Peptides against a protein of PDB entry 3OAK. Designs and how they scored, part 38

Target 1, 145 residues: chain A of PDB entry 3OAK
Amino acid sequence: DDLEQYLDEKILRLKDEMNIAAQLDIDTLNKRIETGDTSLIAMQKVKLLPKVVSVLSKANLADTILDNNLLQSVRIWLEPLPDGSLPSFEIQKSLFAALNDLPVKTEHLKESGLGRVVIFYTKSKRVEAQLARLAEKLIAEWTRP

## One batch from the design tools (peptide; aimed at target 1 D83 I119)

Design b1_p26_8_s1 (made by RFdiffusion4, then SolubleMPNN; from b1_p26_8, 7 letters changed)
Fold by OpenDDE base, seed 3:
Structure b1_p26_8_s1 (fold): chain B 145 residues (1-145), chain A 26 residues (1-26)
Amino acid sequence: as target 1 above (145 residues)
Amino acid sequence: KELEELKEETEKILEEAEKEYEELFE
C-alpha cells in the first residue's frame, strides 16, 4: 500500500530527526559541562518542536505513530539532560498534551520506555505542578484494566 | 557540587521510577 508506506516513511523520518536533535542537544550540554562555556546552548529540540507537535496532533497519523514506536523518541525528548536539568517547560507541556490525546496502550509504553519516564515526572520535585498532575493522570489511565 | 547533587537526585528518582514501573507494568 503506497499510502501506508508513505506515512511510515514520514514518521520514521521524523523519528530520526527527533533522535538526532536530542543527541545534538546532549552533545552540546556535555561540551558545556566539560568546558564551562556557558554560551553553548542546546536548541535543536526546541527548533524541531513545532513539527513534532504538528505530527502528534494529527488523528490520522495515530496508528502510524504508535506502530513505528515514535513514542521512543518522545521518551528520549523527555529524559533528564546531562546537567541534571529537565527539557524546557514548553517541550514538556507540548509532549504531555500530545500524549493525552493519543490512544496509548501498555505495549507502546513498554516498547518505547515511556512509562518509566512519565513515572519519573510524577516523582520529581522539579516538575511544574500542572505537569506532574498530568503525568499522574496518564499513569492512572495507562494502568486501568 | 550543585550539579553533582542535582544529578544524584535525578538518578535516585529515576531508579525509584524504574522500580515503580516494574511493579505497575511487569
Scores: peptide ipSAE 0.633, ipTM 0.930, DockQ to the pose 0.875
OpenDDE base, seeds 1, 2, 4, 5: peptide ipSAE 0.624, 0.629, 0.632, 0.631; ipTM 0.928, 0.929, 0.930, 0.930

Design b1_p26_8_s2 (made by RFdiffusion4, then SolubleMPNN; from b1_p26_8, 10 letters changed)
Fold by OpenDDE base, seed 3:
Structure b1_p26_8_s2 (fold): chain B 145 residues (1-145), chain A 26 residues (1-26)
Amino acid sequence: as target 1 above (145 residues)
Amino acid sequence: SELEELKKETEEILKEAEEEYKELFE
Protein backbone atom coordinates (compact mmCIF):
# COMPACT_ATOMS: atom_id res chain seq x y z
CA ASP B 1 0.00 0.00 0.00
CA ASP B 2 0.92 3.65 0.05
CA LEU B 3 2.48 3.52 3.50
CA GLU B 4 4.49 0.42 2.70
CA GLN B 5 5.78 2.00 -0.47
CA TYR B 6 6.65 5.17 1.38
CA LEU B 7 8.59 3.28 4.02
CA ASP B 8 10.45 1.22 1.42
CA GLU B 9 11.45 4.34 -0.43
CA LYS B 10 12.52 6.01 2.78
CA ILE B 11 14.79 3.13 3.71
CA LEU B 12 16.18 2.80 0.21
CA ARG B 13 16.99 6.49 0.14
CA LEU B 14 18.77 6.20 3.46
CA LYS B 15 20.63 3.16 2.21
CA ASP B 16 21.83 5.14 -0.77
CA GLU B 17 22.82 8.07 1.41
CA MET B 18 24.77 5.79 3.72
CA ASN B 19 26.61 4.20 0.83
CA ILE B 20 27.49 7.58 -0.61
CA ALA B 21 28.71 8.81 2.76
CA ALA B 22 30.90 5.76 3.16
CA GLN B 23 32.40 6.16 -0.28
CA LEU B 24 33.09 9.83 0.26
CA ASP B 25 34.91 9.04 3.47
CA ILE B 26 36.91 6.34 1.71
CA ASP B 27 37.80 8.80 -1.03
CA THR B 28 38.91 11.32 1.56
CA LEU B 29 41.12 8.84 3.34
CA ASN B 30 42.61 7.52 0.12
CA LYS B 31 43.46 11.06 -0.87
CA ARG B 32 44.98 11.60 2.56
CA ILE B 33 47.19 8.57 2.02
CA GLU B 34 48.19 9.65 -1.47
CA THR B 35 48.93 13.27 -0.65
CA GLY B 36 50.00 13.02 2.97
CA ASP B 37 47.64 15.85 3.79
CA THR B 38 46.69 15.09 7.38
CA SER B 39 44.12 17.86 7.36
CA LEU B 40 41.82 15.66 5.30
CA ILE B 41 39.26 14.25 7.70
CA ALA B 42 36.49 11.81 6.83
CA MET B 43 33.26 13.12 8.35
CA GLN B 44 30.43 12.16 6.03
CA LYS B 45 29.29 9.13 8.00
CA VAL B 46 29.41 11.03 11.28
CA LYS B 47 27.27 13.78 9.78
CA LEU B 48 24.64 11.28 8.68
CA LEU B 49 24.78 9.16 11.83
CA PRO B 50 21.91 10.88 13.69
CA LYS B 51 19.54 10.13 10.83
CA VAL B 52 20.73 6.54 10.65
CA VAL B 53 20.26 6.05 14.38
CA SER B 54 16.81 7.59 14.24
CA VAL B 55 15.69 5.17 11.56
CA LEU B 56 17.30 2.08 13.06
CA SER B 57 15.69 2.76 16.44
CA LYS B 58 12.13 2.71 15.13
CA ALA B 59 10.46 -0.61 15.82
CA ASN B 60 7.88 -0.02 13.13
CA LEU B 61 10.66 0.13 10.53
CA ALA B 62 12.35 -3.13 11.49
CA ASP B 63 10.75 -5.19 8.74
CA THR B 64 11.41 -2.52 6.15
CA ILE B 65 15.02 -2.21 7.29
CA LEU B 66 15.63 -5.92 7.05
CA ASP B 67 13.66 -6.50 3.85
CA ASN B 68 15.58 -3.79 2.01
CA ASN B 69 18.96 -5.00 3.24
CA LEU B 70 19.83 -1.79 5.04
CA LEU B 71 22.17 -3.98 7.05
CA GLN B 72 24.44 -4.04 4.02
CA SER B 73 24.99 -0.34 4.50
CA VAL B 74 25.45 -0.86 8.23
CA ARG B 75 28.10 -3.43 7.38
CA ILE B 76 29.81 -1.01 5.03
CA TRP B 77 29.86 1.63 7.75
CA LEU B 78 31.49 -0.77 10.19
CA GLU B 79 34.17 -2.06 7.82
CA PRO B 80 37.78 -1.08 8.37
CA LEU B 81 38.92 1.89 6.32
CA PRO B 82 41.59 1.88 3.61
CA ASP B 83 44.27 2.92 6.05
CA GLY B 84 43.37 0.04 8.34
CA SER B 85 41.66 2.26 10.88
CA LEU B 86 38.16 1.69 12.21
CA PRO B 87 35.14 3.97 11.99
CA SER B 88 34.67 6.38 14.87
CA PHE B 89 33.76 5.03 18.27
CA GLU B 90 30.46 6.85 18.09
CA ILE B 91 29.52 5.11 14.86
CA GLN B 92 30.48 1.74 16.30
CA LYS B 93 28.59 2.31 19.52
CA SER B 94 25.46 3.60 17.84
CA LEU B 95 25.27 0.88 15.23
CA PHE B 96 25.93 -1.97 17.63
CA ALA B 97 23.29 -0.62 19.97
CA ALA B 98 20.82 -0.51 17.12
CA LEU B 99 21.70 -4.01 15.97
CA ASN B 100 21.07 -5.30 19.46
CA ASP B 101 17.41 -4.32 19.18
CA LEU B 102 16.75 -5.55 15.65
CA PRO B 103 15.29 -8.99 14.99
CA VAL B 104 18.20 -9.97 12.77
CA LYS B 105 18.04 -13.45 11.25
CA THR B 106 20.68 -15.57 9.59
CA GLU B 107 19.33 -14.75 6.15
CA HIS B 108 19.87 -11.05 6.81
CA LEU B 109 23.42 -11.67 7.95
CA LYS B 110 24.25 -13.58 4.79
CA GLU B 111 22.53 -11.08 2.54
CA SER B 112 24.34 -8.14 4.08
CA GLY B 113 27.70 -9.62 4.97
CA LEU B 114 27.25 -8.17 8.44
CA GLY B 115 28.18 -11.38 10.21
CA ARG B 116 31.76 -11.32 9.01
CA VAL B 117 32.26 -7.75 10.10
CA VAL B 118 30.76 -8.26 13.54
CA ILE B 119 33.04 -11.24 14.06
CA PHE B 120 35.92 -8.95 13.16
CA TYR B 121 34.90 -6.73 16.05
CA THR B 122 35.07 -9.68 18.42
CA LYS B 123 38.67 -10.27 17.38
CA SER B 124 40.20 -6.87 16.76
CA LYS B 125 42.45 -5.57 19.50
CA ARG B 126 41.59 -2.01 18.56
CA VAL B 127 37.93 -2.25 19.52
CA GLU B 128 36.76 -0.91 22.86
CA ALA B 129 36.09 -3.70 25.33
CA GLN B 130 32.44 -2.81 25.78
CA LEU B 131 31.82 -3.00 22.05
CA ALA B 132 33.80 -6.18 21.64
CA ARG B 133 31.61 -7.76 24.31
CA LEU B 134 28.49 -6.54 22.57
CA ALA B 135 29.74 -7.95 19.28
CA GLU B 136 30.30 -11.28 21.00
CA LYS B 137 26.79 -11.14 22.42
CA LEU B 138 25.34 -10.54 18.98
CA ILE B 139 27.27 -13.39 17.42
CA ALA B 140 26.15 -15.69 20.21
CA GLU B 141 22.53 -14.72 19.68
CA TRP B 142 22.73 -15.04 15.91
CA THR B 143 24.31 -18.48 16.09
CA ARG B 144 21.92 -19.80 18.70
CA PRO B 145 20.29 -23.09 17.61
CA SER A 1 55.99 1.50 9.05
CA GLU A 2 53.36 1.91 11.72
CA LEU A 3 50.67 2.42 9.13
CA GLU A 4 51.77 -0.62 7.22
CA GLU A 5 51.73 -2.75 10.34
CA LEU A 6 48.28 -1.52 11.31
CA LYS A 7 46.90 -2.31 7.89
CA LYS A 8 48.53 -5.71 7.90
CA GLU A 9 47.08 -6.51 11.32
CA THR A 10 43.63 -5.45 10.20
CA GLU A 11 43.82 -7.58 7.10
CA GLU A 12 44.91 -10.59 9.09
CA ILE A 13 42.03 -10.20 11.53
CA LEU A 14 39.62 -9.77 8.64
CA LYS A 15 40.86 -13.01 7.18
CA GLU A 16 40.36 -14.78 10.48
CA ALA A 17 36.90 -13.29 10.78
CA GLU A 18 36.02 -14.55 7.32
CA GLU A 19 37.08 -18.04 8.24
CA GLU A 20 35.07 -18.00 11.46
CA TYR A 21 32.06 -16.64 9.63
CA LYS A 22 32.11 -19.56 7.24
CA GLU A 23 32.28 -21.96 10.14
CA LEU A 24 29.42 -20.34 12.04
CA PHE A 25 27.01 -19.30 9.31
CA GLU A 26 27.77 -21.27 6.15
Scores: peptide ipSAE 0.647, ipTM 0.942, DockQ to the pose 0.904
OpenDDE base, seeds 1, 2, 4, 5: peptide ipSAE 0.645, 0.644, 0.650, 0.646; ipTM 0.942, 0.941, 0.943, 0.942; seed 4 fails the geometry check

Design b1_p26_8_s3 (made by RFdiffusion4, then SolubleMPNN; from b1_p26_8, 11 letters changed)
Fold by OpenDDE base, seed 4:
Structure b1_p26_8_s3 (fold): chain B 145 residues (1-145), chain A 26 residues (1-26)
Amino acid sequence: as target 1 above (145 residues)
Amino acid sequence: SELEKLKKETEEILKEAEKEYEELFE
């Protein structure tokens, strides 16, 4: 119906915006590595984060989020960066919090690639303990029969 | 370099994560 279509389009637009933000940050960091210019700061994801959090936190959007594979963009935002670093703690914290409140199923993990990345966060030594524990919790929940 | 070390570590952990994913989800 009209509302469903509206919500789908809303999520798909956000998905696109998230992907663009991620790529712009990657480009910035690659240039930083190439030039050594430490004044180059990747800010696009941080700028968009409030909007992402707002959408992910809305219970009425859960089905739309999952059906449109917004988790693929969440996965992209969580992936390691070209300089070997991880996305900011705030991005990690916000996204993991959102994931904890979403009814994520195995099918969503497969179509998004999120499962592999969350497992990474259970293993990386550069992840804060609180988030590593949350990642472990998520994996445990998602692997339940 | 430190950057190369971090990148290498990340790559290794990603490989481990991939393996574990296959074990848990596939």
Scores: peptide ipSAE 0.650, ipTM 0.945, DockQ to the pose 0.901
OpenDDE base, seeds 1, 2, 3, 5: peptide ipSAE 0.640, 0.648, 0.649, 0.643; ipTM 0.943, 0.945, 0.945, 0.943

Design b1_p26_8_s4 (made by RFdiffusion4, then SolubleMPNN; from b1_p26_8, 9 letters changed)
Fold by OpenDDE base, seed 2:
Structure b1_p26_8_s4 (fold): chain B 145 residues (1-145), chain A 26 residues (1-26)
Amino acid sequence: as target 1 above (145 residues)
Amino acid sequence: KELEELKKETEEILEESEEEYEELFE
């Protein structure tokens, strides 16, 4: 189906863009640590965030999102950074909000690694309380029969 | 030192999170 193929390609392109953005930010932060150059600011994910949120919020893309394991890229974006910090509050907030509206199943959690990372957000002291609560909510929902 | 401690703490929590994930989902 032409439409299905189009949607797959769209999601796969976004997945690639997200992965690249994450890696560029990691590279920036690693270089910042190595050189001490405080002018190096990781901004690639932030720049791409609106597009990510837009795609994740579209109900008609849910199946395509899940089938193409876009959640792997979401997981990558939520992982701790080289300096031990977490992604920006806005990234966290936006992604958790989006996850709350997706029909995520156990298989998606496993193939993406997202389950572990969300659990991390329930436990880390570096996470805002409100987001920790959202993480708890997601875990509770995903573990329901 | 602070950075190293933060990284260590993060890694420990990730490890705990993996264990909990396995218990809950596998």
Scores: peptide ipSAE 0.581, ipTM 0.922, DockQ to the pose 0.822
OpenDDE base, seeds 1, 3, 4, 5: peptide ipSAE 0.576, 0.575, 0.574, 0.572; ipTM 0.921, 0.921, 0.920, 0.921

## One batch from the design tools (peptide; aimed at target 1 R75 L109 K110 I119)

Design b1_p27_1 (made by RFdiffusion4)
Pose (drawn by RFdiffusion4):
Structure b1_p27_1 (pose): chain A 145 residues (1-145), chain P 27 residues (1-27)
Amino acid sequence: as target 1 above (145 residues)
Amino acid sequence: SVEERKEEAEKEMEEAQEEWEEILEEL
């Protein structure tokens, strides 16, 4: 029905917006490298983050989020950038807190690649200790026999 | 340096990939 299509469209629009924002930040960081212009900063993901947090925090949107592979975009947002730098602390914390609340299943991890990037957050030296503990906790919730 | 940070992140990502493949095999 219309309501279900409306919710799917809402999540699919957010997925594309998130992808555009991540790609624009990557372009900015590549541009920053090719040209050593130190004023260049990547802020598109930070600008969109409240919208992403609002959607991820709604329990009644969990099915729609999981069914439409929005977690693929979340994985993109957590990936290290071309120079090895991580996204801002606010992005990391907000995304991990939202994952703690979502009923993520193996199929979602498989389609999103989210598990791979969370393992990176348990090994990275540039990740704050409290977020590493959250990543380890999530890995544990997902590697249950 | 920026180069060192990039190489370290690539190595960590490779390790994460290997561990992820192992987890997928156990599922």

Design b1_p27_1_s2 (made by RFdiffusion4, then SolubleMPNN; from b1_p27_1, 11 letters changed)
Fold by OpenDDE base, seed 4:
Structure b1_p27_1_s2 (fold): chain B 145 residues (1-145), chain A 27 residues (1-27)
Amino acid sequence: as target 1 above (145 residues)
Amino acid sequence: SLEEEKKEAEEILKEAEEEWEEILKKE
């Protein structure tokens, strides 16, 4: 119906915005590496984070989020950066918190690639212990028979 | 170095992929 269509469009727009923000930050960091210009700072994801958190936290949007594979964009935001570092701690914390409240199923993990990336967070030495533990919890829940 | 950090991340990601595939086999 009209509401469902509206919500789908809303989520798809956010998905696009997230993807653009991620790419812009990647471009910034790549340029920083290439030129050595330390004044270049990747801030696009951080700027968009409040909007992302707002959407992901809405229980009434859960189905729309999952059906439109917004988790793909979440995965992209969590991936390692060009310099081998990870997104800011705040981005990690916010996204993992949001994921913890979503009814994620294996099918969503497959279509988004999120499963692999969350496992990465259980293994990387650059991840804070608290988030590594949360990542482990999520994997256990998502893969429960 | 940056290259070393990047390489490490890539290696961990590869390991993560392998573990994920193993999990999926059991699903």
Scores: peptide ipSAE 0.596, ipTM 0.926, DockQ to the pose 0.852
OpenDDE base, seeds 1, 2, 3, 5: peptide ipSAE 0.590, 0.593, 0.593, 0.594; ipTM 0.924, 0.925, 0.925, 0.926

Design b1_p27_1_s4 (made by RFdiffusion4, then SolubleMPNN; from b1_p27_1, 11 letters changed)
Fold by OpenDDE base, seed 3:
Structure b1_p27_1_s4 (fold): chain B 145 residues (1-145), chain A 27 residues (1-27)
Amino acid sequence: as target 1 above (145 residues)
Amino acid sequence: SLEEEKKEAERILEEAEEEWKEWLEKQ
């Protein structure tokens, strides 16, 4: 119906915006690495984060989020950056909080690649302890028979 | 160093990939 179509389009637009933001940040960091210009700061994801959080936190959007594989974009946002660094603590915290409230199923993990990245957060020494614990919690929940 | 951090991230990501694959195989 009209609402379903509206929600799908909303999520797909956000997905596109998230992917663009991620790529722009990657480009910025690559340029920073190449030029040594430390004034280059990747801020596109941070700027878009409030909108992402707003969408991910809405229970009525859960099915639409999962059906349109928005988790793929979440995965992209969580992946290590070209310099080996991680996205900002705020991004990590916000996304893990959102993931904790989503009814994520195995199929969503497979199609998004999110499982691998969350496992990464359980293993990386660069991850804050509190977020590592959240990642562990998610993995435990997702791997339950 | 940046290179060391990058290599570590890549290594951990690879380990995560392996664990994820193992999990998938058990599903």
Scores: peptide ipSAE 0.578, ipTM 0.925, DockQ to the pose 0.926
OpenDDE base, seeds 1, 2, 4, 5: peptide ipSAE 0.565, 0.566, 0.571, 0.568; ipTM 0.921, 0.921, 0.923, 0.922

Design b1_p27_2 (made by RFdiffusion4)
Pose (drawn by RFdiffusion4):
Structure b1_p27_2 (pose): chain A 145 residues (1-145), chain P 27 residues (1-27)
Amino acid sequence: as target 1 above (145 residues)
Amino acid sequence: EEELIETLELDGEITLLKEELEELEEE
């Protein structure tokens, strides 16, 4: 029905917006490298983050989020950038807190690649200790026999 | 537990490789 299509479209639009924002930040960081212009900063993901947090925090959107592979975009947002730097602390914390609340299943992890990037957050030296503990906790919730 | 963590990481690598292959096919 119309309502279901409306919700799918809402999540699919957000997925595309998140991908555009990640790609624009990556271009900015590559541009920052090719040209050593130190004024260049990547802020598109930060600008869109409140919209992403608002959608991820709605329990009645969990099915739509999971069915449409929005977690793929979340994984892109968490991936280290071309120079090895991580996204801002606010992005990391907001995304991990939202994942703690979502009923993520193996099939979602498989289709999104999210599990791979969370493991990176348990090894990275640049990740704050509290967020490493959250990442470890999530890996544990997902590697249950 | 180590095998489960490794499987989780490999699943993610497989997803990435599939995405890269689809991008190459589109090009």

Design b1_p27_2_s1 (made by RFdiffusion4, then SolubleMPNN; from b1_p27_2, 14 letters changed)
Fold by OpenDDE base, seed 5:
Structure b1_p27_2_s1 (fold): chain B 145 residues (1-145), chain A 27 residues (1-27)
Amino acid sequence: as target 1 above (145 residues)
Amino acid sequence: MEKLIEELEKMGEETIKKEEEELEKLK
């Protein structure tokens, strides 16, 4: 119906914006590595984060979020960057918090790849303990009977 | 549940391995 179509378009637009932000940050860091210019700072995801969190927190958008695989873009935002660094503490914390309230099912984990990335955060020695605990909580929620 | 956990753990290990390989190349 009309409402469903409107919500689909809204989520797909955000998905595109998230993917663009991720790519722009990757491009910035690749250029930083290439040129040695330490003044180049990746900021696009941080700028968009408030909008992402706002959308993920809306209960009426949950089905649309999951049906359009927005979690794939969330996964992309959580992956290590070209210089090996992880996304900012704020990005990790905000996304883990938002994911905790979504009715994520096995099929969504598989189609997005989010499951494997969150498991990474539970095992990696480079992840801060506080954030590893949040990742562990998500895995426990997704795997409970 | 056990099958799902095992699958996720396997996928996670693959992700870690890839990250470590890329990090090593940057050193």
Scores: peptide ipSAE 0.100, ipTM 0.682, DockQ to the pose 0.229
OpenDDE base, seeds 1, 2, 3, 4: peptide ipSAE 0.029, 0.030, 0.042, 0.054; ipTM 0.534, 0.554, 0.642, 0.563

Design b1_p27_2_s3 (made by RFdiffusion4, then SolubleMPNN; from b1_p27_2, 14 letters changed)
Fold by OpenDDE base, seed 5:
Structure b1_p27_2_s3 (fold): chain B 145 residues (1-145), chain A 27 residues (1-27)
Amino acid sequence: as target 1 above (145 residues)
Amino acid sequence: MKELIEELEKMGEETEKEEEEKKKLEE
């Protein structure tokens, strides 16, 4: 219906914005490496983060979020950067917190690739202990009988 | 659910290995 279409378009627009932000940050970091210009700072994801968290936290958008595979863009934001570094502590913490309230099912984990990335955070030696615990909590929730 | 856990663990280990290899190549 009209409402469903409106919500779909809203989520798809955010999905595009997230993907663009991720790519722009990658481009910035690559240019920083190539030129040695340390004044180049990747800020696009950080700027968009409040909007992402706001959308993920709305109960009335849960079905639309999952049906349109917004979790794929969340996965992209959690992946290591070109220099091997992880996204900022704030991005990790905020996304893990927001994911806790979504009714994520097995099919969503597979189609987004989010499952493997969150497991990565439970195993990687580069991840802060506090964030590893949050990742472990998510895995426990998603694998409940 | 045990099968899912095992699948995710395997995929996570593969991801960790790939990222470690990439990091080493850039050092």
Scores: peptide ipSAE 0.179, ipTM 0.722, DockQ to the pose 0.227
OpenDDE base, seeds 1, 2, 3, 4: peptide ipSAE 0.054, 0.038, 0.166, 0.028; ipTM 0.547, 0.567, 0.709, 0.561

Design b1_p27_3 (made by RFdiffusion4)
Pose (drawn by RFdiffusion4):
Structure b1_p27_3 (pose): chain A 145 residues (1-145), chain P 27 residues (1-27)
Amino acid sequence: as target 1 above (145 residues)
Amino acid sequence: SEEEAELAELVEEGEEEAAEWLELQEE
């Protein structure tokens, strides 16, 4: 019905907006490298983050989020950038907190590649200790026999 | 089980990709 299509569209639009924001930040960081212009900063993901957090925190949107592979975009947002730098602390913390609340299943991890990037957060030396503990906790919740 | 086999593959792929990203991060 219309309501279900409306919710799917809401999540699909957010998925595309998140992808555009990540790609624009990557272009900015490549541009920052090719040209050593130190004033260049990547802020599109940070600008969109409140909208992403608002959607991820709604329990009545969990099915729509999971069915439409929005977690693929979340993985993109957590991936290290071309120079090896991580996204801002606010993005990391907000996304991990939201993942703690979502009923993520193996099929969602498979389609999103989210598990691979969370393992990176347990190894990275640039990740704050509290977020590493959250990442390890999530790996544990997902590697149950 | 099939689900356990999928999780084990995903973990292995995660360790591989995390190693590559850590090498890039150390540059």

Design b1_p27_3_s1 (made by RFdiffusion4, then SolubleMPNN; from b1_p27_3, 13 letters changed)
Fold by OpenDDE base, seed 4:
Structure b1_p27_3_s1 (fold): chain B 145 residues (1-145), chain A 27 residues (1-27)
Amino acid sequence: as target 1 above (145 residues)
Amino acid sequence: SEEQREIEELLREGEEYTEEKLKLEEK
């Protein structure tokens, strides 16, 4: 119906915005490395984060989020950066918190690639302990027999 | 079950991905 279509479009727009933000941050980081200009700061994801969190936290959008594979963009935001570093702690914390409240199924993990990234977070030496534990919790929930 | 197979595949993929990315942390 009209509402469903509207919500789909809303999520797809956000998905696009997230992907753009991620790429812009990567571009900024790469340029910083190439030029040595330490004044270049990647802030696109951080700027968009409140909107992302707002959408992910809405229970009435859960189905729309999952059906439109917004988790692919969440995965993208969580992946290690070109220099091997991880996204900001705030991004990690916010996204993991949001994931904890979503009815994520195996099919969503596969189509988004989120599963393998979260597994990585359970083992990375650069992940804060609290987030590693949360990642472990999510993996346990998603992979329970 | 199908779901169990998918879970196993997910875990395998996760392991492979993790191995690759952990190398970045060792450099």
Scores: peptide ipSAE 0.664, ipTM 0.932, DockQ to the pose 0.831
OpenDDE base, seeds 1, 2, 3, 5: peptide ipSAE 0.663, 0.663, 0.664, 0.661; ipTM 0.931, 0.932, 0.932, 0.931

Design b1_p27_3_s3 (made by RFdiffusion4, then SolubleMPNN; from b1_p27_3, 13 letters changed)
Fold by OpenDDE base, seed 2:
Structure b1_p27_3_s3 (fold): chain B 145 residues (1-145), chain A 27 residues (1-27)
Amino acid sequence: as target 1 above (145 residues)
Amino acid sequence: SEEQKVREELLEEGEKETEKLLELEEK
């Protein structure tokens, strides 16, 4: 199926872009720590966020997103950075909102490890209360009968 | 349901990874 192949390729490209953005931000912050150059700012994820949100919000892409394990890249984007900081508030808010609308199943949680990171957000001292509540909501929904 | 149980177990098994992330946060 040409359409299915096209959609798969689209999601896989985005997955790669997300992974690259995450790594570049990590590299930037590591270099900042190493050199003390405070002008180094990690912005690659933020720059790519609109595209990520656009894709995650499309209902017709849900199966493709889940089948290609894009949630693994979402997990990566949510993980703490080398300096101990979290991704921007906007990234957190946008991703949690998008996750809430996806029909995430057990197999997707296993493949991505997303559940572990979301649990982290329920426990973190540096997460805004409103986002912690969103994380809790996701956990509750994923554990529903 | 069995599916619910599996999900709960999966999430509970993530404790080690969660702790690592928490440790990183406190770095």
Scores: peptide ipSAE 0.068, ipTM 0.657, DockQ to the pose 0.674
OpenDDE base, seeds 1, 3, 4, 5: peptide ipSAE 0.047, 0.041, 0.038, 0.336; ipTM 0.604, 0.619, 0.615, 0.805; seed 5 fails the geometry check

Design b1_p27_3_s4 (made by RFdiffusion4, then SolubleMPNN; from b1_p27_3, 11 letters changed)
Fold by OpenDDE base, seed 4:
Structure b1_p27_3_s4 (fold): chain B 145 residues (1-145), chain A 27 residues (1-27)
Amino acid sequence: as target 1 above (145 residues)
Amino acid sequence: SEEQKEIEELLEEGERETEELLELEEK
C-alpha cells in the first residue's frame, strides 16, 4: 500500500546515504594515506549517525529495515577502515545498541554479511572491551534456537 | 602490513564461523 511504499523508499534512501557516507570517508582516508595531508578528516558517517540511529530505533520500521537489507549498510559502516582503524567508538556503540533491538533472523545475516563483521569485533584487539561484549551478545542472540 | 593481515585473517575466521553457526541454526 501507499504507506509501505513510502517507508520502503525512506529506508532505501537512507541506505544509499549510508553507502555514500562510507565511501566518502574511505576516499578521504585513502587520500590522507597517499598524500600525508593530515588535515583530511573522515566525518561523513559521524555526521549522518544521528539520522541512522533515529531510523534504527523506531520499532515500526523494523520490518522495512530488514526487508530492504539496511543491515548491509550497517555492516559496511562497521568494517575496518583503510588505515587499519575501526569506525569511531560512537558509531560502534550506537549501531550495536540499535542492532540489539531488531528482530534479526538468519536470512538477514546471510544477505547482509553482518555476522562476519560482528564476530570480528568479538576477536579484534583494536576493539574496546565493552563493545566486544556487545558484539558477543548479538552473536548469542542471533544464534539462539 | 602485519596489521592488515591480522584484520583479513579475523574477517575470514568470522566468515567461516558465521557460516557454521547459521548452518546449525537452520537444522
Scores: peptide ipSAE 0.320, ipTM 0.815, DockQ to the pose 0.077
OpenDDE base, seeds 1, 2, 3, 5: peptide ipSAE 0.305, 0.318, 0.309, 0.313; ipTM 0.808, 0.811, 0.808, 0.807; seeds 3, 5 fail the geometry check

Design b1_p27_4 (made by RFdiffusion4)
Pose (drawn by RFdiffusion4):
Structure b1_p27_4 (pose): chain A 145 residues (1-145), chain P 27 residues (1-27)
Amino acid sequence: as target 1 above (145 residues)
Amino acid sequence: EEEEEEREEEIREKTIEDLENYAEEKA
C-alpha cells in the first residue's frame, strides 16, 4: 500500500543522499591530495548526519531500513577515506550507537559488508578506545554460534 | 565505475567469512 511505498521511498532517498554525501567528501579529500590545498575539509557527511540519526533511531523504521540495505550506506560512511583517515568521531559514535539498537541479521551483514568495516574498527590505532569497545561488542553480538 | 562495482561485490562476498575468521583468531 501507499504507506509501505512511502517508507521504502524515504529510506531509499536517504540511502542515495548518504551515498552522494560520502562521494562528495571523497572527492574533496582526493582534491585535497592532488592539490595540497589545506583549507579543504569534508563536511557533507557531517551535515547530513542528523537526518541519518533521526531515521536510524526509529524502531518502527527498522524493517524498512534493513530490507532496503541502508546499512550498505552506513558501512560506506564508516570506511576509511583515501588518505587512511577515519570519519569524524561524531559520525562513528552516532552510527555505532544506532547499530547497537538495530536487529541486524547475518543476511543484512552479508548484503551491506558492514561486518568487514566494524572489524577494521577493532584494529585501527586511530579509533577511540570507547568506540573500539562498542565495535568489539557488536562483532560479538554478530559472531554467535 | 567497474572497479568500484567489483570492490563492492568482493566486500559482500567476503564479509561473513571475515567475521568467522576474526572469531576464530579471538578464540

Design b1_p27_4_s1 (made by RFdiffusion4, then SolubleMPNN; from b1_p27_4, 11 letters changed)
Fold by OpenDDE base, seed 1:
Structure b1_p27_4_s1 (fold): chain B 145 residues (1-145), chain A 27 residues (1-27)
Amino acid sequence: as target 1 above (145 residues)
Amino acid sequence: MEEEEKREKEIQETTLEELERYREERE
């Protein structure tokens, strides 16, 4: 209905904003690598994070979030960056916390690729221990029979 | 875009297999 369509469009717009933010940060970091200008800082995802978390935390948006594959953009935000670094601690923590409250199913993992990325966080020595534990909790829940 | 699409496909293709393996390793 009209409300569902409105919510779909809202989530799709956020998805687009997230993808743009990710690409801008990638561009910034690539330029940093090319020029050696260490003053270049990727901040677009961090700036958008509060909005992302706000949306992910709303129970009434869960179906819309999952149906529109917003988790693909979440996955993108969690992936390693061109300079080999990881997203900020705050991004990791906030996203893992938000994911914990979403009714993520197998089909959503397949279409987003989120599972593999989260597994990465359980194994990587670059990840803070507390975040690795959060990632592990998610994997445990998603792999329940 | 092509490279991103390729990467996405690779991640999606192996996600469930890796999750299943993870579960088995924890059991």
Scores: peptide ipSAE 0.108, ipTM 0.640, DockQ to the pose 0.768
OpenDDE base, seeds 2, 3, 4, 5: peptide ipSAE 0.025, 0.099, 0.029, 0.087; ipTM 0.500, 0.637, 0.545, 0.616; seed 4 fails the geometry check

Design b1_p27_4_s2 (made by RFdiffusion4, then SolubleMPNN; from b1_p27_4, 14 letters changed)
Fold by OpenDDE base, seed 1:
Structure b1_p27_4_s2 (fold): chain B 145 residues (1-145), chain A 27 residues (1-27)
Amino acid sequence: as target 1 above (145 residues)
Amino acid sequence: SAEEEERQKRLQETTLEELRRYAAERA
C-alpha cells in the first residue's frame, strides 16, 4: 500500500546515503595513505550517524529496515577501514545499541553478512571492553534456539 | 552473476555456522 511504499523508499534512500558515506570515507582514508596528508579526515559516516540512529530506533520501521537489508549497510559501517582502524567509538556504540533492539533473524544475518563482523568485535583487542560485551550479547541473542 | 551470488550465499551460511559454533563454545 501507499504507506508501505513510502517507508520502503525512505529506508532505501537511507541505505544509499549510508553506502555513499562509507565509500567517501574509504576514499578519503585511501588518499590519506597514498599522499601522507594527515589533514584528510573521514567524517561522512559521523555526519550521517544521527539520522541513522533516528531511523534504527523506531520500532515501526523494524520490518522495513529488515526487509530492505539495511543491515548490510550497518555491516559496511562496522568493517575495518583501509588504514586498519575501526569506526569511531560513537558509531560502534550507537549501532550495537540499535541492533540490540531489532528483531534480527537468521535470514537477515545471511543477507547482510553482519554476523561475521560482530564476531570480529568480540575478538579484536582494539575494541573497548563494553562494546565487546555488547557484541557477545548480540551473538547470544541471534543464536538462541 | 548467479555463480557469484551462490558463492556469497555459501559464505553467508558459513558465517552463521561460525556464529553458532562460537556461541556454543562460550556457553
Scores: peptide ipSAE 0.072, ipTM 0.598, DockQ to the pose 0.483
OpenDDE base, seeds 2, 3, 4, 5: peptide ipSAE 0.070, 0.055, 0.063, 0.058; ipTM 0.591, 0.470, 0.485, 0.475

